# Ledger of designs, part 82: peptides against a protein of PDB entry 6UG1

Target 1, 304 residues: chain A of PDB entry 6UG1
Amino acid sequence: SNEERKRRKYFHMLYLVCLMVHGFIRNEWINSKRLSRKLSNLVPEKVFELLHPQKDEELPLRSTRKLLDGLKKCMELWQKHWKITKKYDNVGLYMRTWKEIEMSANNKRKFKTLKRSDFLRAVSKGHGDPDISVQGFVAMLRACNVNARLIMSCQPPDFTNMKIDTSLNGNNAYKDMVKYPIFWCEVWDKFSKKWITVDPVNLKTIEQVRLHSKLAPKGVACCERNMLRYVIAYDRKYGCRDVTRRYAQWMNSKVRKRRITKDDFGEKWFRKVITALHHRKRTKIDDYEDQYFFQRDESEGIPD
Target 2, 301 residues: chain A of PDB entry 6UG1 as posed
Amino acid sequence: SNEERKRRKYFHMLYLVCLMVHGFIRNEWINSKRLSRKLSNLVPEKVFELLHPQKDEELPLRSTRKLLDGLKKCMELWQKHWKITKKYDNEGLYMRTWKEIEMSANNKRKFKTLKRSDFLRAVSKGHGDPDISVQGFVAMLRACNVNARLIMSCQPPDFTNMKIDTSLNAYKDMVKYPIFWCEVWDKFSKKWITVDPVNLKTIEQVRLHSKLAPKGVACCERNMLRYVIAYDRKYGCRDVTRRYAQWMNSKVRKRRITKDDFGEKWFRKVITALHHRKRTKIDDYEDQYFFRRDESEGIPD

## One batch from the design tools (peptide; aimed at target 1 R7 Y10 S104)

Design b2_p30_3_s2 (made by RFdiffusion4, then SolubleMPNN; from b2_p30_3, 12 letters changed)
Fold by OpenDDE base, seed 1:
Order: sequence, then C-alpha cells, then structure tokens
Structure b2_p30_3_s2 (fold): chain B 304 residues (1-304), chain A 30 residues (1-30)
Amino acid sequence: as target 1 above (304 residues)
Amino acid sequence: MDDLEEKLNKYYLILKEDISKFDELMEEIL
C-alpha cells in the first residue's frame, strides 16, 4: 500500500538517524583521554615518526609513503593488541529485513546496553566485536595525534524493498554479511590533500580511493545486509560528514535511488541531520574533500 | 548497540500505531 511505503520510508529515516547518533556517541567515546594515554603506549617512537613525516620538498609523495608505512605498522601493532574478536550478536549493525524488524518489535527481548566504561575496557583489553576493534584503532591513531576519522556505513532497512517476506538463508549469511566492514578509518594526508582509507580489521587494507574502494560491497549475497548508501565520517573535533561519494562508484546511477536523498524532501531532511551532528567549523580539509566529491560527480556524469 | 535496538523497536511500534508521530520521534532523537 501507499501507507506501508510511507511507513517504511519514515522508519528508514528514524533508523538512519539512530545509527548516525550511535556513530557520534562512539566517536565521543574513542576521544577518551584515559584510553588515549593507554593506546599511545602501543605505538613505538619510530612508528610515531612515520605517522608524522617531514614534508619532502623534492618529492611530497615520499612523505605520503612514510605515512602509509606508519599506518601499515599501526595495523600490525593493532593486530597484536587485539586478542579476542567476538562475533556479532545476531547481525550487529548490518541491514535487517523488514520481517526481522517486525519480529524483533514483537519480541520482548532484554537487550544488554554496552556502557562507555565497558567499551573503554573492551578496547583497552583488546576484547570485542570487529566494530569495537575498528573504533579502538581510530582511538590509537588519534592518541598519536593523527587526524583519523571514524567511518560508519549506516545500514537502515531498505525502504525501496516492498517485499513482505525476505527469508535470508541461515549459515552462509553470516560469512557473506561480514565480508565487508560497517566501520573503518580514514586518515588525512596533509601532503596529497586527500583522505586515506584504512580497514584495520576486516580486509586489513589501506587505500587511496580514486574511483572505487575495496570496502564497497559487491555481489548479491553481500549486499543483502551491507548496502552502500550512507557512509558517515566522524572526526576528532566532532565533525560529521557524508563521505558516501568516495566509496560509491555509481552514486548518481545506483546509490542515490536507494537513499532518502533521492528527493528534495529527503535531501533537506538529511542535511538537517548532518548539520545537527556537525559540531565544528568548516576547515580547508573540508574544501579539499568537497572539491574531490565535485570532481567525482563530474567524472561519473548524470545517468541518462 | 543494545540501547539502539531497544529504541528502534520502540520507534517501530510507535510508527506502526501512528505514523504522524514521526516528527515527535525525530525531536526525541536529535
């Protein structure tokens, strides 16, 4: 019905803003001074120096290479720190079906809220799910004074899916679900004036994204619970930015059709949500990023 | 995660009963 379509759209919006607020709160938690002091001790001076290379005036690319090497070593240090990777409870923050949402709402399950203290303990011990691990990695980089963002791929239910029953197949579903991350890191390269993508946990990769990312889900089975639609960046100064354009190869032709921002109402609403979560002034870094997004939009073109 | 799931279930039930509560729920979240 038209009513069910409207209800799914509105619940998608509420779900999206709740996910974005969750990302914001996790971004605050990883700014903990107590956690920062503990995590800075994981990074040797030689690795810290690689994270903060001098500008090579002859070849600025050498400075970027040092930063990339520093980030690689930080990923290796993080793997040594992280002792226990827990599975997600059910599907974690991956996309739920409409049936799963209906069933969850009807079930009076007691949910165990992860408190800030428990999160900080989990990160400090290296015990937690992959999302906690990524968030802790961002905290470690921030502890080393690296301009690292927490990235969240928000997975609200698909409001464009009007099917009543989407039975997802059981055992293979978890492997396909976790094939691509929901959380990752971006690091500002002051030399190239670009964000470097870092997945320290899942794919264990560092990318300088040009046209596409390895973090973008591919294949039907992976896209059932991980649909690239809303990639939100949270910085150390409580900035909030939509960075979906970086990771979407086909933003205009494919991704936009699955976003609330496909219409003027949704665009205005989503802009209000971003503005409410953006607690810092604009910087030159934002200008370089917006210029990159503009160039990516021009290079994709408008689909006919 | 778990507070989020409880909130999402609450909001789903509220919207299922009365879709006009959308703006009120948005004000509760932000």
Scores: peptide ipSAE 0.645, ipTM 0.957, DockQ to the pose 0.932
OpenDDE base, seeds 2, 3, 4, 5: peptide ipSAE 0.638, 0.617, 0.643, 0.631; ipTM 0.956, 0.951, 0.955, 0.954

Design b2_p30_3_s3 (made by RFdiffusion4, then SolubleMPNN; from b2_p30_3, 10 letters changed)
Fold by OpenDDE base, seed 4:
Structure b2_p30_3_s3 (fold): chain B 304 residues (1-304), chain A 30 residues (1-30)
Amino acid sequence: as target 1 above (304 residues)
Amino acid sequence: MDELEEKLAEYYKKLKEDMSKFDELMKEIL
C-alpha cells in the first residue's frame, strides 16, 4: 500500500538517524582522554615518527609512503593488542529485513546496553566485536595525534524493498554478511590532500580510493545485509560528513536510488540531520574533500 | 547495539500505530 511505503520510508529515516547518532556517540567515546593515554603507549616512537613524516619538498609521495608504512605498522600493533574478536550478536549493525524488524518489534528481548565504561574497558583490554575494534583503532591513531575519522556505513532497512518477506539465504549468511565492514577508518594525508582508507580489522587493508574501494560490498549475498548507501565520517572535532561518494563507484546510477536523498524532501531532511551532528566549523580539509567529490561526480556522469 | 535495537523496535511500534509521531520521534533522537 501507499501507507506501507510511507511507513517504511519514515522508519528508514528514524533508523538512519539512530545509526548516525550511534556513530556520533561512539566517536565521542573514542575521544576519551583516559583511553588516549593508554592507547598511545601501544605505539613506539619510531612508528609515531612514521605517522608524522616531514614534508618532502622534492617528492611529497615519499612523505605519503612513510605515513602509509606508519599506518601499516599501527594495524600490526593493533592486531597484537586485540586479543578477542567477538562475533556479532545476530546481525550487528548490518541491514535487517522488514520481516526481522517486524519480528523484533513483537519480541520482548532483553537488550544489554553497552555503556561508555564497558566500551572503554573493551577497547583497553582488546576484547570486543569488530566494530569496537575499529573504533579502538581510530582512538589509538587519535592518541598519536593522527587526524583519523571513524567511518560508518549506515545500514537502515531498504525502504525501496516493498517485498513482504525477504528470505535471505541461510547458508553462510554470517560469512557473507561480515565479508565487508560496517566501520572503518580514514586518515588525512596532508601531503596528497586526500583521505586514506584503513580497514584494520576486516580486510586489513589500506587504500587510497580513486574510483572504487575494496570496502564497497560486491556480490548479491554480501549486499543483502550490507548495501552501501550512507557512509558517514566522524572526525576528532565532532565533524559529521557524508563520504558515500568516495566509496560508491555508481553513486548517481545505483546508490542514489536507494537513498532518502533521491528526492528533494529527503535531501533537505538528510542535510538537517548532518548539520545537527556536525559540531565544528568548516576547514580547508573539507574543501579538498568536496572538490574530490565534485570531480568524482563529474567523472561518473549523469546516468542515462 | 542492543539499546539501539530496543529503541528501534519501540519506534517501529509507535510508527505502526501512528505515523504522525514521526516528527516527535525525530525530536527524541536528535
Scores: peptide ipSAE 0.529, ipTM 0.941, DockQ to the pose 0.938
OpenDDE base, seeds 1, 2, 3, 5: peptide ipSAE 0.528, 0.523, 0.525, 0.526; ipTM 0.941, 0.940, 0.940, 0.940

Design b2_p30_3_s4 (made by RFdiffusion4, then SolubleMPNN; from b2_p30_3, 12 letters changed)
Fold by OpenDDE base, seed 3:
Formats: C-alpha cells, structure tokens, sequence
Structure b2_p30_3_s4 (fold): chain B 304 residues (1-304), chain A 30 residues (1-30)
C-alpha cells in the first residue's frame, strides 16, 4: 500500500538517524584522553615519524609514501594489539530485512547497551567485535596526532524494497555479510590533499580511492545486508560529512535511487541531520574534499 | 547496538501504530 511505503520510508529515516547518532557517540568515545594515552604507547617513535613525514619539496609523493608505510605499520601493530575478534551478535549493524525488524519489535529482549566504560575497556584490552576494533584503530591514529576520521556505512532497512522478505537463511549468510566492513578509517594526506582509506580489520587494506573502492560491496549476497548508501565520516573535531561519493562508483545512476536524498524533501531532511551532527567550522580540507566530489560527479555524468 | 535496537523497536511500534508521530520522533532525535 501507499501507507506501507510511507511507513518504510519514515522508519528508514528514523533508523538512519539512530545509526548516525551511534557513529557520532562512538566518535566521541574514541576521543577519550585516557584511551589516547594508552594507545599512543602502542606506536614506536619510528612509526610515529613515518606518520608525520617532512614535506618533500622535490617530490611530495615521497611524503605520501612514508605516510602510507606508517599506516601499514600501524595496521600491523593493531593486529598485534587485538587479541579477540568477537563475532557479531546476530547481524550487528548490517542491514536487517523488514521481516527481521517486525520480529525484533515483538521481542521484549532486554538489550544490554555497551557503556562507554565497557567500550574503552574493550579497546584497551583488544577484545571486541570488528566495529570496536576499527574504532579503536582510529583512536590509536588520533593518539598519534594523525587526522584520522571514523567512517560508517549506515545500513538502514531498504525502504525501496516492497517485496515480502525471503528468509536470508543461507549457510554462508554470515560470511557474505561480513565480507565487507561497515566501519573503516580515513586519514588525511596533507601532501596529496586527499583522504586515504584504511580498513585495518576486515580487508586489511589501504587505498587511495580514485573511481572505486575495494570496500564497496559487490555481488548480490553481500549487498543483501550491506548496501553502500550512506557513508558518513566523523572526524576528531566532531565534524560529520557525507562521503558516500568517494565509495559509490555509480552515485547518480544507482545509489541515489536507494537514498532518502532521492527527492528534495529527503535531501533537505538529510542535510538537517548532517548539520545537527556537524559540530565544527568548515576547513580547507572540506574544500578539497568537496572539489573531489564535484569532479567525481562530473566524471560519472548524468544517467541517461 | 542493543540500546539502539531497543529504541528502534519502540520507534517501530510507534510508527506502526501512528505514522504521523514521525515528525515528533524526528524532532526528539535531532
């Protein structure tokens, strides 16, 4: 019905806000001074120096290479720190079906909220799910004065899916779900004036995204619970930005159709949500990023 | 997550009963 379509749209919006607020709160938690002091001790001076290379005036690319090497070493150090990777309870922050949402709403389960203290302890011990691990990695980079931001691929239920949910109960459903991350890191490269993508936990990769990312889900089975639609960046100064354009090859032709921002109402609403979560002034970094997004929009073209 | 899922479940019930409460819920969350 038209009413069910509206209900799914509104629930998608509500779910999206809740996810974005969750990302914001986790971003605040990883700014803990106590955690920062502990995590900075994981990074040797030689690695710290690689994270903060001098500007090579002859070849700025050499400075970027040092930063990339420093980030690689930080990923290795993080793997040594992280002792226990817990599986997600159920689907974690991956996309639920409408049937799963309806069933969960009927379940009076006492949900145990992870408190800030428990999160900080988990990160400090190196015990937790992949999301906690990524968030802790961002905290470690921030502890080393790296301009690292937390990236979250928000997975609200698909309001464009009006079909009755088929049971996603395949034997490989969990493996397909976790094939691509929900959380990752970006690091500002002051030399190239670009964000470097870092997945320290799942794919264990560092990328300088040009047209497509390895972190973008591919294949039907992976896209069932991980649809790249809302990639939100949370920086150390409590900035919040939509960075979906970086990771979406087909933003205009494919991704936009599955976003609330497909219409003017949704665009205005989503802008309000971003504005409410954006607690810093604009910087030159934002200008370079917006210029990159503009160039990506021009290069994609308008879908015929 | 679990608190978020609880809140989402509560909000889903509210929206299932009365879709007009969406604006009120959005104002509460923002």
Amino acid sequence: as target 1 above (304 residues)
Amino acid sequence: MDELEKKLGEYYKILKEDISKFEELMEEIL
Scores: peptide ipSAE 0.041, ipTM 0.723, DockQ to the pose 0.895
OpenDDE base, seeds 1, 2, 4, 5: peptide ipSAE 0.032, 0.024, 0.024, 0.024; ipTM 0.720, 0.655, 0.649, 0.671; seed 4 fails the geometry check

Design b2_p30_4 (made by RFdiffusion4)
Pose (drawn by RFdiffusion4):
Structure b2_p30_4 (pose): chain A 301 residues (1-169, 173-304), chain P 30 residues (1-30)
Amino acid sequence: as target 2 above (301 residues)
Amino acid sequence: FADEFHAFIDELYNDFNENFEEWKKRLENL
């Protein structure tokens, strides 16, 4: 019914707002001073110097390379620090079906509250699922004074799914691509470097294609790329989906609430509500990348 | 964390179905 269609659109908006806010608060917890100081001693002087390379006037590229080596070394040592990698209970934060949600609302059960202290304890011990692990990795980079963003792929239920049944054909297929990952700024190449230290264990300087964007019909059942939100050290919140969307104006726009005007205005209201800093020059360099990327997409196939 | 989040969303889902017009106005005026 058109009524159920409207409810799905609203609940989608609601769930999305909650997800984005959770990204905002979790990013705050990541900045915890007490935790940052402990995680900093995990980084040797050698690697620390690689994470803060000297300006190389003749060839800025060498500085970028040193940072990449540093990022690689950090990924490695984080693989060692993180001793216990749990499985997501049930579905984690991957996209759920309308049927699944309706049923979860029905069954109330018992839910162990988490809070901030328990999160900190888990990151310091090295116990957690991949979301906690990557989030802790970002906290470590920040304790070393590197401009690290937390990236979250918000996966609200699909408001474009009109079906009354909503059934699907696997765990391994869900976890192929991450919900959380990291970006680090390169002041020499003036670009954001994408880092996934937990799932794909890769570092990529995304230009026109990214390894992180999910592919194949089966994998996209639980992970439909729509809202890639970046949170930074100074409490910025930016929609970074353009970096990770091969066909933004075609494929992805149909799945976002921003396809109509009301939707874009509403979404902007939330981003602004979550962006608690003023514009820096880096924001401009990023907008320039997005503009060029937006103009290079062209006609679809 | 996901379990707590989903439990909170379930409570909101039940309330959303009972007070849909209130929730509609809250989201439109957000």

Design b2_p30_4_s1 (made by RFdiffusion4, then SolubleMPNN; from b2_p30_4, 16 letters changed)
Fold by OpenDDE base, seed 4:
Structure b2_p30_4_s1 (fold): chain B 304 residues (1-304), chain A 30 residues (1-30)
Amino acid sequence: as target 1 above (304 residues)
Amino acid sequence: MSEELEGELAKLYNDFKKNFEEYKEKLENF
């Protein structure tokens, strides 16, 4: 019905705000001074120096290579720190079906609230799900004075899916679901004036995204619970930015149609949500990023 | 730990179903 379509649209909006606020809160928690002091001790001086290379005036690419090597070593150090990777309970922050949302609403299960203290303890001990591990990795880089962003691929229910029952096939569903991450890291390269993508936990990769990312879900089964639509970046200064354009090869042709921003109302609304979560002034880094997004929009063109 | 947000979202969905017009108004006036 038209009413069910409206209900799904507005619940998608509400769910998206909750996810974005969750990302904001996690981004605040990883700024903990107590956690920072503990995590800085995981990074030896030689690795810290690689994270902060001098500018090579002859070949700035050499400085970027040092930073990339430092990030690789940080990823290796993080793997040594992380003792227990818990599986997600159910689907974690991956996309739920409308049926699963309805069933969960009827479930009288007592959910345990993860307090900030429990999160900080989990990160400090190296115990938790992959999301907490990524968040802790961002905290470690920030503890080393690296300009690292927490990236969240927000997975609200698909308001464009009007099917009542989307039973997802169970047997490989978890493996296909977790094939691509929901949380990752970006690091500012001051030499190339670009964000470096770092997945320290899932794919264990460092990428300089040009046209496409390895973190973008591919294949039907992987896209069922991980639909790239809202990739939100949270920086150390409480900036909030939509960075979906970096990871979406087909933003205009495919991704936009599945976003609330498909219409003018949704675009304005989503801009207000971003603005409400953006607690810093604009910087030259934002200008370079917006220029990159503009070039990517021009290069994709308007879908026929 | 993802269970927390699941629980809050489940409660929120129940509240949203009961108070749809109020949530709609709040979301439109955001």
Scores: peptide ipSAE 0.416, ipTM 0.913, DockQ to the pose 0.859
OpenDDE base, seeds 1, 2, 3, 5: peptide ipSAE 0.399, 0.398, 0.400, 0.399; ipTM 0.907, 0.907, 0.908, 0.905; seeds 1, 3, 5 fail the geometry check

Design b2_p30_4_s2 (made by RFdiffusion4, then SolubleMPNN; from b2_p30_4, 16 letters changed)
Fold by OpenDDE base, seed 2:
Structure b2_p30_4_s2 (fold): chain B 304 residues (1-304), chain A 30 residues (1-30)
Amino acid sequence: as target 1 above (304 residues)
Amino acid sequence: MSEELEGELAELYREFKENFEEYKEQLENF
C-alpha cells in the first residue's frame, strides 16, 4: 500500500538517524585522552616518523609513500595488539530485513548497549567485534596525531524493498554479510590532498580511491545486508560528512535511487541531520574533498 | 560537549519524533 511505503520510508529515516548518532557517539569515545595515551605506546618512534614525513619538494609522492608505509606498519601493529575478534551479536549493524524488524518489535529484547567504559576496556585489551577493532585503530592513529576519520556505512532497512517477506535464508549468510566492512578508516594525505582509505581489520587493505573502492560491496549475497548508500565520515574535531560519493562508482545512476535524498524533501532532511552532527567549522580539507566529489560527479555523467 | 551533544541529539531525535506527524504530513503531500 501507499501507507506501507510511507511507513517504511519514515522508519528508514528514523533508523538512519539512530545509526548516524551511534557513529557520532563512537567517534567521541575514541577521542578519550586515557585511551590515546595507552594506544600511542603501541607505535614505535620509527613508525611515528613515517606517519609524519617531511614534505619532499622534489617528489611529493615520496612523502605519500612514507605515509602509506607508516599506515601499513600501523595495521601490522594493530593486528598484534588485537587478541580476540568476537563475532557480531546477530547481524550487528548490518542491514535488517523488514520481517526481522517486525519480529524484533514484538520481542522486547533489551539490547545490552555497550557502555563507554566497556568499549574503552575492550579497545585497550584488544578484545571485541570488528567494529570495535576499527574504532580502536582510528583511536591509535589519532593518538599519533594523524588526521584519521572513522567511516561508517550506515545500513538502514531498504525502504525501496516493498516485499512483505524479506527473510534471508542461507548457510553462508554470516560469511557473506561480513565479507565487506561497515566501519573503516580514512587518513588525510596532506601531500596528495586526498583521503586514504584504510580497512585494518576485514580486508586489511590501504587504497587511494579513484573510481571504485575494494570496500564497496559486490554480488547479490553480500549486498543483502550491506548496501552502499550512506557512508558517513566522523573526524577528530567532531566533523560529520557524507562521503558516499568516494565509494559509489554509480552514485547518480544506482545509489541515489536507494537513498532518502532521491527527492528534494529527503535531501533537505538529510542535510539537516548532517548539519546537526557537524560540530566544526569548514576547512580547506573539506574544499579539496568537495572538489574531488564534484569531479567524480562530472566523470560519472548524467545517467541516461 | 558530550552531555550537550547528547542533549542536541536527544533534541534532534525529539524534534524528529515530535515533528514525526508533521514530517509524515509533509511526506503525505508528496
Scores: peptide ipSAE 0.024, ipTM 0.638, DockQ to the pose 0.095
OpenDDE base, seeds 1, 3, 4, 5: peptide ipSAE 0.020, 0.024, 0.021, 0.030; ipTM 0.628, 0.636, 0.599, 0.614; seeds 1, 3, 5 fail the geometry check

Design b2_p30_4_s3 (made by RFdiffusion4, then SolubleMPNN; from b2_p30_4, 16 letters changed)
Fold by OpenDDE base, seed 2:
Structure b2_p30_4_s3 (fold): chain B 304 residues (1-304), chain A 30 residues (1-30)
Amino acid sequence: as target 1 above (304 residues)
Amino acid sequence: MSEQLEGELAELYREFKENFEEYKKKLENF
């Protein structure tokens, strides 16, 4: 019905706000001074120097290569620190079906919210789910004075799916779900004036995204619980930015149709949500990022 | 409509609301 369509759209909006605020809260927690002091001790001086290369005036690419090598070594150090990777409870922050949401509304399951103290302990010990591990990795980079962002791929229920039963049956459902991350890292490269994408936990990859990312879900089974729609960046200064354009090859033709921002009402609403979570002044880094997104929109073209 | 939100989303929203009221109290002091 039209009423059910409105209900699903509204529920998607509320769910999206809750997810975006979860990301904001985790971004605050990883700014802990106590955690920072512990995690900085994991990074040897030689690796710290690679994270902070001098500007090579002859070949700026050499400075970027040092930073990339430093980030690779940080991923290796992080893997040595991380002792226990827990499975997600149920589907974690991956996308739920409408049926799962309706069934969960009937089941008063007390979700054990992870407290800030428990999170900080988990990161310090190297014990937790992949999301906690990524968040801790961002904290380690921030402890080394690296301009690292926490990235969250927000997975609200698909309001474009009007099917009543959306049950996902399959023996590999968990494996396909966790094939691509929900959380990752971005690091500012001051030499190339670009964000470097870092997945320290899942794919264990570093990339400079041009047209597409390795972190973008591919294949039907992987996209059932992980649709690239809302990739939100949280920086060390409590900035909040939509960075979906970086990871979406087909933003205009495919991704926009599945976003609340497909219409002017949704665009204005989503802009208000971003503004409410953005607690810093604009910087030249934002200008370079917006210019990159503009160039990506022009290069995609208008969908026929 | 509010009662159907009382599931896991209301726990995400409660975790949000509890931490956001603490954050809103911090933001009202900025």
Scores: peptide ipSAE 0.032, ipTM 0.650, DockQ to the pose 0.071
OpenDDE base, seeds 1, 3, 4, 5: peptide ipSAE 0.021, 0.026, 0.024, 0.027; ipTM 0.632, 0.643, 0.605, 0.624; seeds 1, 3 fail the geometry check

Design b2_p30_4_s4 (made by RFdiffusion4, then SolubleMPNN; from b2_p30_4, 16 letters changed)
Fold by OpenDDE base, seed 3:
Structure b2_p30_4_s4 (fold): chain B 304 residues (1-304), chain A 30 residues (1-30)
Amino acid sequence: as target 1 above (304 residues)
Amino acid sequence: ESDELWGKLAELYREFKENFEEYEKKLLNF
C-alpha cells in the first residue's frame, strides 16, 4: 500500500538517525583521554615517526609511502593487541529485513546496554566485536596525533523493498554478511591531500581509493545485509560528513535510488541531520574532499 | 553491544507504529 511505503520510508529515516547518532557517540568515546594514554603506549617511537613523516619537497610521494608504512605497522600492532574477536550477536549493525524488524518489535527482550566504561575496558583489553576493534584502532591513531576518522556504513532497512516476507536464506548468511566491514578508518594524507582508507580488522587493507574500494560489498549474498548507501565519517573534532561518494562507484545510477536523498525532501532532511551532527567549522580538508567528490560525480556522469 | 542499539531500534519501531502520525510530523518538520 501507499501507507506501508510511507511507514517503511519514515522508519528508515528514524533508523538512519539512530545509527548516525550511535556513530557520533562512539566517536566521542574513542576521544577518551584515559584510553588515549593507554593506546599511545602500543605505538613505538619508530612507528610514530613513520606516522609523522617530514614533507619531502622533491617527492611528496615518499612522505605518503612512510605514512602508509606507519599505518601498516599500526595494523600489525593492533592485531597483536586484539586478543578476542567476538562474533556479532545476531547480525550486529548489518541490515535487518522488514520481517526481522516486525518480529523483534513484538519481542519485549531486554537488550544489554553497553556503557562507555565497558567500551573503554573492552578496547583497553583487546576484547570485543569487530566494530569495537575498528573503533579502538581509530582511538590508537588519534592517540598518536594522526588525523584519523571513524567511518560507519549505516545499514537502515531497505525502504525500497516492498516485499512482505524478506526472509534471507540461512546457510552462509553470517559468512557473507561479515565479508565486508560496517566500520573502518580513514586517515588524512596531508602530502597527497587525500583520505587513505584503512580496514584494520576485516580485510586488513590500506587503500588510496580512486574509482572503487575493496570495502564496497560485491555479490548478491554480501549485499543482502550490507548495502552501501550511507557512509558517514566522524572526525576527532566532531565533524560529520557523508563520504558515500568515495566508496560508491555508481552513486548516481544505483546508490541514490536506495537513499532517502533520491528526492528533494530527503536531500534537505538528510543535510539537516548531517548539520546537526557536524560540530566543527569547515576546513581546507573539507574543500579538498568536496573537490574530489565533485570530480567523481563528473566522471560517473548522469545515468541516461 | 550492537544488540543494545538493535533493542532500542526494535522498541523505537513499536513506538513508531503506535504513534505514526506524531513521528511523521516530527520527520516532516525537522
Scores: peptide ipSAE 0.440, ipTM 0.915, DockQ to the pose 0.855
OpenDDE base, seeds 1, 2, 4, 5: peptide ipSAE 0.438, 0.430, 0.431, 0.425; ipTM 0.915, 0.912, 0.913, 0.911; seed 1 fails the geometry check

Design b2_p30_5 (made by RFdiffusion4)
Pose (drawn by RFdiffusion4):
Structure b2_p30_5 (pose): chain A 301 residues (1-169, 173-304), chain P 30 residues (1-30)
Amino acid sequence: as target 2 above (301 residues)
Amino acid sequence: EEKYKEVAESVLEKTDNFEEELELALRLIH
């Protein structure tokens, strides 16, 4: 019914707001001073110097390389620090079906509250699922004074799914691509470097294609790329989906609430509500990348 | 909880089942 269609659109908006705010608060917890000081002693002087390379006037590229080596070394040592990698209970934060949600609302059960202290204890011990692990990795980079963003791929239920059944054909297929990952700024190449230290264990300087965007019909059942939100040290919140969307204006726009005008205005209201800092020059360099990327997409196939 | 409510109420219109749906959404996350 058209009524159920409207409800799905609203609940999608509601669940999306909650997800984005969770990203905002979790980023706050990541900045915890007490935790940052402990995680900093995990980084040797050698790697620390690689994470803060000297300006190389003749060839800025060498500085970028040193940072990449440093990022690689950090990924490695984080693989060692993280001693216990859990499985997501049930579905984690991956996209859920309308049937699954309706049924979760029905069954109230008992839910162990988490709070901030328990999160900190888990990151310091090295015990958690991949979300906690990557978030902790970002906290470590920040304790070393690197401009590290937390990236979250918000996976609200699909408001474009009109079906009354909503049934699907695997765990391994869900976890193929991450919900959380990291970006680090390169002041020499003036670009954001994408880092996934937990799932794909890769570092990529995304230009026109990214390894992180999910592929294949089976994998996209639980992970439909729509809202890639970046949170930074100074409490910025930016929609970074353009970096990770091969067909943004075609494929992805149909799945976002921003396809109509009311949707874009509303979404902007939330982003602004979550962006608690003023515009820096880096924001401009990023908008320039997005503009060029937006103009290079062209006609679809 | 307060932060969720602050942001949700500032950008969304309230419905007859708003509080129940908000609690459900928070529970799904956590």

Design b2_p30_5_s1 (made by RFdiffusion4, then SolubleMPNN; from b2_p30_5, 14 letters changed)
Fold by OpenDDE base, seed 4:
Structure b2_p30_5_s1 (fold): chain B 304 residues (1-304), chain A 30 residues (1-30)
Amino acid sequence: as target 1 above (304 residues)
Amino acid sequence: MERYRELVSSVLEETEDFEEDLEHVIRLIE
């Protein structure tokens, strides 16, 4: 019905805001001074120096290569620190079906909310789900004074899916679900004036995204619970930015149609949400990023 | 709960089921 369409749109908006608040709270937790002191000790001086290369004036690319090598070594150090990767409880922060949401309303399972103290302990011990691991990796980089962002691919229920039964194929559902991450890292390269993408846990990759990312879900089964729609960046200064354009090859033709921002009302509303979560002044880094997004938008063109 | 409520209420209109829906979503996320 038209009412059910309105309800699903509202519930999508509610769920999206709550996911974005969750990302914000996790971003605050990884700024813990106590955690920072512990995690800085995981990074030896020689790796710290690679993370902070001098500017090579002759070839800025040499400085970027040192930073990339430092990030690779940090990823290796993080793998040594992380002892136990827990499976997600149910689907974690991957996309739920409408049926799963409706069924969960009836099942008042006392979900044991992960407290800040438990999170900090989990990261310090190297015990937790992949999301906690990524968040801890961002905390380690921040402890080394690296300008690292927490990236979250928000997976609200699909308000464009008006099917009554949204049952997913059960076979290999977990493997297909976790094939691509929900959380990852970005690191600012001050030499190239670009964000470097780092997935320390899932794909264990470092990339300089040009037109497409390896982190963008591909294939029907992987996209059932992980649709690239809302990629939100949380920085160390409590900045909040929509970075979906970096990871979406087909932002205008495919991704926009599945976002609340498909219409002017949704665009204005989503800007209000981003503004409410953005607690810092604009910087030159934001200008370089916006210029990159503009160039990416022009290069995609308007879908026919 | 409170941080979610504060932000959600600032950006969405409250419905009759707002608190129940909010609690439901938070239980799915946390």
Scores: peptide ipSAE 0.721, ipTM 0.972, DockQ to the pose 0.864
OpenDDE base, seeds 1, 2, 3, 5: peptide ipSAE 0.720, 0.715, 0.720, 0.719; ipTM 0.972, 0.972, 0.972, 0.972

